# Peptides against a protein of PDB entry 3C2G, part 72

Target 1, 209 residues: chain A of PDB entry 3C2G
Amino acid sequence: IRTFDLLGLLLHDSDAIDGFVRSDGVGAITTVVQYPNNDLIRAGCKLLLQVSDAKALAKTPLENILPFLLRLIEIHPDDEVIYSGTGFLSNVVAHKQHVKDIAIRSNAIFLLHTIISKYPRLDELTDAPKRNRVCEIICNCLRTLNNFLMMWIPTPNGETKTAGPNEKQQVCKFIEIDILKKLMSCLSCEGMDTPGLLELRSTILRSFI

## One batch from the design tools (peptide; made by RFdiffusion4, then SolubleMPNN)

Design b2_p17_3_s2 (from b2_p17_3, 9 letters changed)
Fold by OpenDDE base, seed 5:
Structure b2_p17_3_s2 (fold): chain B 209 residues (1-209), chain A 17 residues (1-17)
Amino acid sequence: as target 1 above (209 residues)
Amino acid sequence: MAELLAKREERLRRVSS
């Protein structure tokens, strides 16, 4: 039994997950995945995903962790690593402005576009497990983007953070026809977060209108 | 609304069932 498998079994309890995160468990995982072992990297990233919704993460400094993970996803061609990493990213940036800022400064928007662009169209994938995984990755990327875009939507109180010119340019890449086709293809996949994808579509449209 | 992948509450429900 791999250490991460054991941790995965133990971390079904919310208090255990929070305890792990409070004890710098995320930092420990990121330290472990620095070693060039694909199985270890996969297991570590999966564990990151599993704890990515922990309440204790709100108090965890991610200034070093998040850029490292983004770099890992950028350079690692493994679908499981990309899936877990993008899933982690989507969760940790949710409702956390400071984490969004770290991710954006670390070129996350561009990376998300790169990931989506790298994968073939879903209709070109005949293997159902592969197709589903690719769809999930694209969904994770798009969910993350949606989380970024939401911070630039004006609130009823008139307070809005403005996207910088670089961020705006990077966001504009997501309205490319190839990206839109992939988004639409994901909407047709069974078991996908269709509401989330539709929300993203709406958010994108609102951002450019 | 910002969405979470695999909500904690859903995970807890799966363990309790």
Scores: peptide ipSAE 0.072, ipTM 0.727, DockQ to the pose 0.069
Fold by OpenDDE base, seed 1:
Structure b2_p17_3_s2 (fold): chain B 209 residues (1-209), chain A 17 residues (1-17)
Amino acid sequence: as target 1 above (209 residues)
Amino acid sequence: MAELLAKREERLRRVSS
């Protein structure tokens, strides 16, 4: 815990964050969070989120790290871990095609659907902090999905990757009524990324038309 | 357009405040 607190001081300096990432800091954190200590896992995932938009990550091989993190957020029961992990995922796939490819190959689309499906409807959550955290997790998942879908939208210049049949099928699951209701509920939450959710809605519609 | 959860500069400002 104290080690991650010390590393938290790096967050005040962008160059220090990049230095940490260049020194395989993400790999070091992922090694540490393999121990069955929930406090350590929570602190480690929070730190991952905090460095997830580092410029140095564009040059960092994530072939082993990303599948591990995906497995962690698949099985870990702590909302704080899920929040940090999905937030990390959302940021690292942004503007990085090779990272998107790793995530998709590691069944990330299906995982995002699974995560959203595990949470109750927001209107069933009476505890405001819990409700907000769940909403943030759903938003992180949907933002990540949007980043994937954007790869398959035809550009005017005609060079777009086509989603495979499996990916299309997995994306189709997000138009389930229960998922759509959760999406709509998130739009009603204060302080949420409403523009991102609306963009996702538009992107999904464009992906099926 | 690809979307980030938070921009680095914004997070750095929040930690410094």
Scores: peptide ipSAE 0.098, ipTM 0.740, DockQ to the pose 0.070
Fold by OpenDDE base, seed 3:
Structure b2_p17_3_s2 (fold): chain B 209 residues (1-209), chain A 17 residues (1-17)
Amino acid sequence: as target 1 above (209 residues)
Amino acid sequence: MAELLAKREERLRRVSS
């Protein structure tokens, strides 16, 4: 626990973060968080999020890391773990087709839906910090989904990947009224990525037409 | 394009310090 806290303090700039990632820091974190300690898992996932935009991640194999992280998010009810994990996922799949493919094969689309579905409506949450954290988690999930959907939108050149039947079915779950209401509720939260959520709305509409 | 979450958090930490 103290070690991860110390690492978090040391990794205060982009160069230090990149150096950590080049030294297989992501692999080291994933090894440590395999131990059943909630505080350690929280600290490790937070550190993962902090390094998730490192340039060195483009050269880091994620074939073992992503499935592990997805499973961790699936089984831990901790909002801090889910926030950090979904944030990490959102960042690493951004503009990286290979990483998107790994995540999709690891049932990420279904997991994102499950995460959103398990939380109550934001208007039912009276505690502002809790409400904000839940909103951030939903936004992370939806941003990740947007990154997946973008691969299946036809380009002007006529080249498009086609989603498999399973992926299409899983994506269809996000047009459920409950999910749409949660998306809309996130748009009303201060400090959220409103442009990103609006982009997702547009992407969803294009994906189903 | 949506801003990367980690970059946003880093900027917020710098402002709070």
Scores: peptide ipSAE 0.121, ipTM 0.739, DockQ to the pose 0.080; fails the geometry check
Fold by OpenDDE base, seed 2:
Order: sequence, then C-alpha cells, then structure tokens
Structure b2_p17_3_s2 (fold): chain B 209 residues (1-209), chain A 17 residues (1-17)
Amino acid sequence: as target 1 above (209 residues)
Amino acid sequence: MAELLAKREERLRRVSS
C-alpha cells in the first residue's frame, strides 16, 4: 500500500510513468493485487488507472493482464476498484485494436453491462460522493463500449471489422430501458463527459440500429 | 473518436500549479 502511494505521488511526470510501464510496472501491480487485501487491491488498481494513458503501454503485452483485471472487477464489489479498473480498461482499449480484441474475447462487453446493471439508479443514491462515483463508473463503462463500437464503424482508410453475432447481441443489451435510464441519469451529473455520452448514443444508433 | 479518461491533463495541471 505505502509503495503504491509513494509511486502515485512520484508519477506526476509522463516520462516517469513511461519508465515505470517499460519496467513492467503494470505486471508488478497485477501480481500484487492478487493478494486478498482490499486496501492493496484499491491502491494497485488506482495506480493502474494513473498509468493507463502511458505511451509505453502500446508495447506492453496485455494478454494476461487484461483478463485478470476483468476478472478482478467482476468479483470484487468495491466501487474504487471498479472505478479504477474500468478507467484503466477504457484507456488501454482507446487506441489499440489488439487490446480491444483481447478485452472482447475476455467477455468485456458483457461485463460492462453487468456492472451498469448492478448499480442502482443515480436518483436512488442520496450520498453525493457515492452518486458521483457510480456515475463515473457508468461513464467509464460506456466510454469503453464506445471505444469498442468505433472499431466497427467504417473509416475511409481502414478495413471495417464486423462485430460477431455474440458481440452484437451483447451490445444490444445496452439499449435496454434500464441501461438507457442510467445513461440519461449520468448526463445530468455535473462534471461528467456529456459530449462523450452523447457520442456513444450516436455511435450505438449508427452501429446497431 | 476514441476517448481517454483525461488523466494526463490532470497531472499536467498539478505540475504547473
């Protein structure tokens, strides 16, 4: 825990973050968070989020790391872990097709739906910090979904990948009324990436309807 | 467009302050 806190304090510089990642820092964190200590898991996942935008991640093999993280998020009912994990996921899949493929093969789309489905409606949350955190989690999930959907949109310069039937079915679950209501609730939260959520809506409509 | 969680910008802001 203290080590992760120290690293978090030191990793304000992009070069330092890249150096950490190049030194298999992500692998080290994933090793540490395998221990059944909630505080350690929280700190480790937070650190993952902090380094998730590192350029060096493009050269980091995530074939083992990403499935592990997805499983961790699936089984750990901790908002901070889920927030950090989904944030990490959203960032690592943003610009890397091979990482998107790993995530999808690891049932990430279904997991994102499960996460959103498990949280109550934001209007049922009276505690503002809790409500904001839940909103951020939902936004992370939806951002991740948007990043997946973008790969199936024809680009002028690229071969359009087609979503498989299973992926299509899983994506279709996000247009369920309950999910849509939660999406709409997030749009009302201050400080949220409203443009991103609106983009997602447009992307879903363009891709699957 | 693929979107990143704006963590880099947050870090840069902290260094500049």
Scores: peptide ipSAE 0.085, ipTM 0.736, DockQ to the pose 0.068; fails the geometry check

Design b2_p17_3_s3 (from b2_p17_3, 7 letters changed)
Fold by OpenDDE base, seed 2:
Structure b2_p17_3_s3 (fold): chain B 209 residues (1-209), chain A 17 residues (1-17)
Amino acid sequence: as target 1 above (209 residues)
Amino acid sequence: MEELLRLREERLARVRS
């Protein structure tokens, strides 16, 4: 735990982060968070989030890491772990088609829906820190979804991949009224990535019209 | 929100037809 805290303090610049990632730092963290220690898991996932925007991740094999992380955030009860894990996922899939493909093959779309669905309505959460954390988790999930949907939107200059029938079916679940309400509730939360959520709204419209 | 709901309804209508 102290090691992860120390690493988090040292990894404050992009070059250090990239160096850590190039040295299989993500794999190392993933190995450590397999131990049944919740404090260690929390610290490790937080560190993953801190390095999740590293450029070096584009060259990092994630075929084993992503499925593990997805399973972790599926089953772990701690919102801090879910927050860090979904944040990592949202960042790591950005601008990386191969990473998106790994995530989708690992049932990420369904998992994102499951995560969003398990949380209560934000207006039912009276504890502000809890409400904010839940909102961030939902935003992370929705941002990840946006990254997936963008792959299937026809661009004037590019061949877009066509979503398979299963992916289309799973994506359709996100237009459920409960999910849409949660999206809108997140837009009303202070400090949220409102532009990103509005982008998702636009992406949904373009995907389903 | 209203726009998203409209979109949902339109899509559901297309699936049912």
Scores: peptide ipSAE 0.008, ipTM 0.454, DockQ to the pose 0.015
Fold by OpenDDE base, seed 5:
Structure b2_p17_3_s3 (fold): chain B 209 residues (1-209), chain A 17 residues (1-17)
Amino acid sequence: as target 1 above (209 residues)
Amino acid sequence: MEELLRLREERLARVRS
């Protein structure tokens, strides 16, 4: 735990973070958090989030790492772990088609729906810190979804990938009224990525027309 | 929200036809 905290303090600039990732730092963290200690898992996932936007991740094999992390955030009860894990996922899939493909074949779309569905409506949460954390988790999930949906929207040159039937089925779950209400409620939270949520709304509209 | 609900209904109608 102290090691992760110390590493977090040292990895404050882009070059240091890239160096850590090139040295298989993500794999190292993933190995350590396999130990069944919640404090260690929390600290490790927080560090993963911190390095999740590293450019070096584009050259890092994630075939074993990403499915493990997805399973972790599926089953772990701690909101801090879920926050860090979903944040990592949203960042790591950004601008990386091969990573999106790994996530999707690892059932990420279904998982995102599951995570959003398990939390209560934001208006039912009276504790502001808890409400904000839940909102952030939902936003991370929705940002990840946006990245997936954009793959299937035709580009001006007419090139587009086509979602498979199973993927389409899972995506359709996100137009459930409960999910839509949670999306809209996130727009009212302070400090949230409102532009990103509006982009998702636009993407959903284009995907379901 | 109303627009999203409309799109949902249209999608469901297409699936049922």
Scores: peptide ipSAE 0.008, ipTM 0.462, DockQ to the pose 0.015
Fold by OpenDDE base, seed 1:
Structure b2_p17_3_s3 (fold): chain B 209 residues (1-209), chain A 17 residues (1-17)
Amino acid sequence: as target 1 above (209 residues)
Amino acid sequence: MEELLRLREERLARVRS
């Protein structure tokens, strides 16, 4: 735990982060957090989030790491772990088609829906820190979804990847009334990624029209 | 919200047809 904290302090710039990632730092973290210690898992996932924007991740094999992370955020009860994990996922899939493909093959779309669905509506949460954390988790999930949906939107030149029937079905679940209400509630939260949520709204419209 | 709900209903209608 202390090691992760100290490492986080040392990874204060992009070059240091890239160096860590190039040295298989992400793999090292994922190995360590397999130990059944919630504090360790929390610290490790937080560190993953800190390095999730690293340029070096584009060259990092994630075929084993992503499925592990997805399983972790599927089953772990700690919102801090879910926050860090979904944040990592959102960042790591951004602008990386091969990573998106790995995530989708690992049932990420369905998982994102599951995560959003397990949380109550934000207006039902009276504890402000809890409400904010839940909102952030939902935002991370929705941002990840947006990154997936963008693959299937036709470009001006007419080129587009088409979603498979299973992916289409899974995506349709995100227009359930409960999900839409949660999206809208997140838009009302202060300090949240409102631009990202608005982008998702636009993407949904473009995907279904 | 209303627009998204409209899209939902349109999609559901297509599935039912």
Scores: peptide ipSAE 0.008, ipTM 0.465, DockQ to the pose 0.015
Fold by OpenDDE base, seed 3:
Structure b2_p17_3_s3 (fold): chain B 209 residues (1-209), chain A 17 residues (1-17)
Amino acid sequence: as target 1 above (209 residues)
Amino acid sequence: MEELLRLREERLARVRS
């Protein structure tokens, strides 16, 4: 645990972070967090989030890492783990088609819906720190969804990748009224990625209308 | 990334004092 904290302190520049990732640092963390210790898992996932925007991730094989992480955030009860894991997912799929494909094949769309659905409405959460953390998790999920949906929007040249029938069915669940209400509630939270949420709203309209 | 690096530098400064 302390080792992860120390690593987080030492990884204080972009070159160090990129060097860590190139040296299979993400794989090393994922190996360590397979040990059933919640404190270790929390610390490891936090470190994953801290390196999740590294350029070197574009060249990192994620075929084994990503499915493991998806399973972890599916079953782990700690909101801090879910926050870090969904944050990692949202960052790692950005601008990486091959990573999006791995995530989708690993049932990520369904998982995102499941995570959003398990939390109560934000207006029912009276504790501000809890409400903010839940909002951040939902935002991470929705940002990831936006990255997926963008693949299936027609380009000006008329070319587009088509979603499979299962993916289409899973995506349709996100226009449920309860999901849309949660999207809108996130816009009311201070410090959230409002531009990103507005982009998602636009993407939803283009995808379903 | 830039904000994260700033926060890490601040943490390092604290541990050096």
Scores: peptide ipSAE 0.013, ipTM 0.464, DockQ to the pose 0.079

Design b2_p17_3_s4 (from b2_p17_3, 7 letters changed)
Fold by OpenDDE base, seed 1:
Structure b2_p17_3_s4 (fold): chain B 209 residues (1-209), chain A 17 residues (1-17)
Amino acid sequence: as target 1 above (209 residues)
Amino acid sequence: MEELLKLREERLKRVRS
């Protein structure tokens, strides 16, 4: 825990973060968070989030790391871990096709739906910090979904990949009324990724037209 | 396109912060 805190304090610039990532820092963290210590897992996932936008991640093999992280955020009960993990996922799949492919093969789309579904409606959460954290998690999930959907949007110039039938079915689950209500609730929260949610709305519409 | 990229970068920063 103290080591992760120290690393977090030292990783203030992009070069330091890239250096950490190039030294297999992500792999090191994922190894450490395999221990059944919730404080360690929380600290490790927070550190993952802090380095998740590193340029060096584009060149880092994530074939073993992503499936592990997906399993972690599937089963871990701590919202802080889920927040950090979904944030990491959202960032690493951004503009990285090979990472998107790994995530999709690892059933990430369905997992995102599962995560959103397990939380109550935001209006049922009276504790503001809890409500905000849940909203942030949902936003991270929806942002990640948007990154996947963008792959399948036809562009005037060039061949676009088409979503497979399984992916289409999984995406269709996000237009369930419960999910839509949660999306709308997130739009009403202050400090949330409203632009991202609006982009997702547009992307969904374009995907189904 | 440039505006969209900026918005995406801002979103990433917000998630990390």
Scores: peptide ipSAE 0.043, ipTM 0.655, DockQ to the pose 0.061
Fold by OpenDDE base, seed 2:
Order: structure tokens, then sequence, then C-alpha cells
Structure b2_p17_3_s4 (fold): chain B 209 residues (1-209), chain A 17 residues (1-17)
């Protein structure tokens, strides 16, 4: 735990982060968080989030790591773990097609829906810190979804893939009224990624046209 | 597109922070 905290303090420098990642730091963390210690898991996932935008991740094999993380955030009860894990997922798939493919094959789209669905409506959460954390988790999930959807929208300079029928069906779940209400609630939260949520809304509309 | 990329980078920084 203290080691992760120390690493977190050192990882304000992008070169240090890249160095850590190049040294299989992500693999090391994922090994550590396999132990049944919630404090360790929380600290490890937080560290993952802190390094999640590292350039070196583009060269890191994630075929085993990412499915493990997805399983962790599927089952772990701690919102801090879910926050860190979904944040990591969102960032790690950004601008990395091969990572997106791994995530999708690992049923990430469905998982994102599951995570959003398990939380109550934000208006039912009276504890402000809890409400904010839940909102952030939902935003992380929706941002991740946006990253996936962007692959299937024709862009002048991008390779457009075709979503499979299963992926399309899973994406359609996000236009359920419950999900849409949660999206709208997040848009009303101060300090949230409003631009990202608006982008997602636009992306969804374009994906279904 | 450049503006979109910039916005995404800013969002990534916010999530990490």
Amino acid sequence: as target 1 above (209 residues)
Amino acid sequence: MEELLKLREERLKRVRS
C-alpha cells in the first residue's frame, strides 16, 4: 500500500510514468491487486488510473491485463475501485484501436451497461461525496462507450470499422430510458465532463443514423 | 478534429487528476 502511495507521488512526471509502464508496471499492479486485500486493490487501481494515459501503454500487451481488470470492476463492491478501473479503461482505450478490440471482445460494452445499471438514480443519493463518485463512474463508463462508438463513425481521416450485430445490440441498451436519465443527471452535475457527455450524445445519434 | 483531440486530452488529464 505504501509503495503504491509512494509511486503515486512520483508519477507526476510523464517520463516517470512512461518509465514505470515500460518496466511492466501495469502488469505488476495487476498481479498485486489479485490478493484479497481491499486497501491494496484500491491503491493499485488508483495507481492504474494515474498511469492510464501513458504513451508507453500503446506498446504494452494488454490481452491478459484488460480482461482481468474488467472482471475486477464487474464484481468488486468498492466504488473507489470501480471509479479507478473505469477511468483506467476509458483512458487506455483512447486512441488505441487494438486495446478497444480487446475490451470489446472481453464484453466491455455490456459490462459498462451493467455498471451504470447497478447504481441508483443520482437524485436518490443524499450523500454528496457518494453521489459525485457515482456520477464520475457513470461518466467514465459513458466516455468509454463513446470511445468505442467513434470507431464505427465514418471520419475523413480514420479507419472506420463496422460494428458487429452483437455490439450493435449491446450499444442499443444505452438508449434505454434508465440509462438516458442517468446521462442527463450527470449533465446536471457540477464539475463533470459535460463536453464528453455531449459528445457521446452526438455520437450515439450519429451511430444510429 | 484538432479541437476535438485537444478536448479529449484535457478530459484525460482531468480523470487522472
Scores: peptide ipSAE 0.058, ipTM 0.683, DockQ to the pose 0.096
Fold by OpenDDE base, seed 5:
Structure b2_p17_3_s4 (fold): chain B 209 residues (1-209), chain A 17 residues (1-17)
Amino acid sequence: as target 1 above (209 residues)
Amino acid sequence: MEELLKLREERLKRVRS
């Protein structure tokens, strides 16, 4: 725990973060969070989030790491772990088609739906810190989904990846009224990525037209 | 199109404190 805290204090610049990642730092964290200690898991996932924007991740093999993290955030009950894990996922898939492919093969789209579905409506949460954290988690999931959906937008040259039937089925779950209400509720939260949420709404609508 | 997608991803990609 103390080691992760110390690393978190030192890893504020992009070069230091890239150095850590090039030294298999993500693999090291992933190894540590496999131990059944919630404090270690929290600290490790927080550190993962802190390094999740590293350029060096493009050259890091994530075939074993990403499925493990997806399983962790599927089953772990702690909102702080879910927040950090979904944040990591959102950032790590950005600009990296091969990482998106790994995530999708690992059932990430369905998992995002599952995570959003397990939380109550934001208007039912009276505790502001809890409500904000839940909103942030939902936003992380929705940002990740948007990045997946953008893969299937046609280019001007008419070239596009096509979502498979399974992916289409999984995406269709996000137009459920409960999910849509949760998306809309996030727009009312302060400090959220409103432009990103509006973009996702547009992307979802276009995907079904 | 690829450039636009990258720009969108950059906007959505954030390390949260």
Scores: peptide ipSAE 0.039, ipTM 0.694, DockQ to the pose 0.082; fails the geometry check
Fold by OpenDDE base, seed 4:
Structure b2_p17_3_s4 (fold): chain B 209 residues (1-209), chain A 17 residues (1-17)
Amino acid sequence: as target 1 above (209 residues)
Amino acid sequence: MEELLKLREERLKRVRS
């Protein structure tokens, strides 16, 4: 715990973060969070989120790391872990096709749906900190979904990847009325990226045209 | 279109930490 706190204090510079990642820092964190200590898991996942936008991640093998993290956020009950993990996932798949492929192969799309589905509607949450955290988690999931969907949008050059039948089926689950209501609730939350959520909505709709 | 998609992806990947 103290080690992760110390690392968090030192990793304020992008070059320092890249140095940490190049030294297999992400692998080190994922090894540590395998211990059944909730405080350690929370601190480790928070640190993962802090380094999740590092350029060095493009050269980091994530074949073992990403499936582990997906399993962790699937089963862990702590919202702070889920927040950090979904945030990491969202950032790490951005601009990295090979990472998107690993995530999708590891059933990430279905997992995102599962995570969103387990939380109540935001209007049913009276505690403001809890409501905000849940909103952020849902937004992280939806942002991750948007990153996946964008890879299947046709480019002007006519080259586009096509989603497989399993991926299409998993994406279809996001048009369920419960999911759509939660998306709409996020649009009304203060401090959320409303333009980004609107873009996601558009992307989802285009995926079915 | 590709440039626009990249810009959107860059914006949307940012999570507050």
Scores: peptide ipSAE 0.090, ipTM 0.708, DockQ to the pose 0.080; fails the geometry check

Design b2_p17_4_s1 (from b2_p17_4, 12 letters changed)
Fold by OpenDDE base, seed 3:
Structure b2_p17_4_s1 (fold): chain B 209 residues (1-209), chain A 17 residues (1-17)
Amino acid sequence: as target 1 above (209 residues)
Amino acid sequence: DALRKAQERLLAAKRAA
């Protein structure tokens, strides 16, 4: 745990982060978080989030890392782990078709729905720090979903991929009234990416109409 | 032993940055 704390303090600039990633830092973290220690898992996932937008990550194979992380998020109830993990997922799938494919094959769509569904309505949370963290988690999930949906929207200049029947069924769950209410509630949270959430709403409408 | 090795790998990655 002390090692992660020290690394977190030292990874304060983009060059240091890229150097860490190029030296298989992501793989090293993944090895450490395989130990059944909640503090190590939390610290490791936080560090993953910190490096999730690194330029060097484009050259890092994620075929083994991403399924492992998704499983970790699935089985771990800790909000901090879920926040860090969904944040990592959202960042790595952005603008990377091959990473999106890995995530989808690893049942990411279903997992995202499960995560959103397990949390209460934001209006029911009176503790502001808890409410904000839950909102951030939901936003991470929805941002990831937006990136998936964009693959299946026809563009005038190119052929689009078609979602498989299983993916379509899983995506349809996101138009449930409870999910839509949570989406709308996130728009009222302070400091949230409101433009991004509005984009998702538009993407959903284009995908289902 | 395995945990120690993993920690050493993390430290080595930081030094290489």
Scores: peptide ipSAE 0.044, ipTM 0.664, DockQ to the pose 0.039
Fold by OpenDDE base, seed 5:
Structure b2_p17_4_s1 (fold): chain B 209 residues (1-209), chain A 17 residues (1-17)
Amino acid sequence: as target 1 above (209 residues)
Amino acid sequence: DALRKAQERLLAAKRAA
């Protein structure tokens, strides 16, 4: 735990973060968080979030890391673990087709739906810190979904991937009324990425119309 | 012991950065 704290203090610039990632830092964290200690898992996932936008991740194989992290999020009810994990996921899938494919093969779409469904509506949360954290988690999930949906939108050159029937069915679950209400409730939260949520709304409409 | 080794690996990664 103290080691993670120290590393977090030192990894404040992009070059240091890239160096850590190139030295198999992500693999090292993954090794540490395999032990059944909630504080250690929380700290490790937070550190993963801190390095999730590192340039060096483009050269890091994620075939073993992503399935492990997704499973960790699935089995841990801890909001901080879920926040960090979904934040990591949303960052690493951005602009990386091969990473999106790994995530989808690892049942990420269904997992994201499960996570959103798990939480109550934001209007039912009276505690502001809790409400804000839940909103951030939902936003991470929805941003990740947006990145998946964009794969199936035709590019200017006419090229497009086609979602499989199972993926299409799983995506359709996100237009359930309860999910849509949660999406809309996030727009009212202070400090949220409103432009990103509006983009998702547009992407959903284009995907289903 | 295994946890200690994992933590040492993390420290080694930090030093290599």
Scores: peptide ipSAE 0.049, ipTM 0.675, DockQ to the pose 0.039
Fold by OpenDDE base, seed 2:
Structure b2_p17_4_s1 (fold): chain B 209 residues (1-209), chain A 17 residues (1-17)
Amino acid sequence: as target 1 above (209 residues)
Amino acid sequence: DALRKAQERLLAAKRAA
């Protein structure tokens, strides 16, 4: 736990983060969070989030890391773990087709739906820190979904992948009224990535119309 | 043993960062 805290304090710039990643830091974290200690898991996932946008991750194999992280998020009820894990996921899939493929094969779409469905409506949360954290989690999930959906939208002069039948079925769950309401509720939260949420709305429309 | 090895790797990564 202290080691993760110390690492987090030193990772202030992109060069330090890249150095950590190049030294198999992500693999080291993944090893540590396998221990059944909630504080250790929280700290490890937070550190993963901190390095999730590092350039060096493009050269890091994620075939073993992503399935493990997704399983961890699935079974762990801790909002901090879910926040960090979904944040990591959203960042690593961005602009990386091979990472998107790994995530999708690891049942990420279904998991994202499950996570969003688990949380109550934001207007039912009176505790501001809890409400904000839930909003951030939902936004992480939706950002990840946006990245997946964008793969299947035809672009002029571009090759478009087609979603498989299972992926299509899983994606269709995100147009459920309850999911859409949660998306809209996130737009009302202060400090949220409003442009990103609006992009997702546009992507959903293009995907289903 | 696995925890110790992981800690050593993290310390090495810290020095490389």
Scores: peptide ipSAE 0.044, ipTM 0.667, DockQ to the pose 0.040
Fold by OpenDDE base, seed 4:
Structure b2_p17_4_s1 (fold): chain B 209 residues (1-209), chain A 17 residues (1-17)
Amino acid sequence: as target 1 above (209 residues)
Amino acid sequence: DALRKAQERLLAAKRAA
């Protein structure tokens, strides 16, 4: 725990973060969080989130890391772990086709739906900190989904892939009324990336029309 | 012991950066 806290304090600039990642820092964190300690897992996942936008991640093999993280957030009921893990996921899949593929074959789409489904509607949460955290988690999940869906929509300058039948079925779960209501509820949250959520809405519509 | 070793690895990675 202390090690992660210290490292988090030291990783205050982009160069230091990149250096840490190049030195297999992500692999080191994943090794540490295999220890069955909730506080350690929280701290480790938070640190992962802090380095999740590092440029050096483009050169880091994630084949062993992503499946592990996805399994961790699947089995761990902790909101802080889920927040950090989904935040990490959303950042690492951005602009990286290879990473998207790893996530998808590791059942990420289904997991994202499961996470969103787990939480109540935001308007049912009276505790503001809890509501905000849940909103952030849902937004992380939805941003990740947007990144996946964008692969299957033709763009002038982009590569287009075809979703498999299982992926298509899993994506269809996101048009459930409960999920759509949660998406819309996120738009009312203060400090949320409203343009990003609107983009997702557009992407979803384009995917199903 | 396993935790200690893992922490040492993490610190080593930071120092190598």
Scores: peptide ipSAE 0.048, ipTM 0.676, DockQ to the pose 0.039

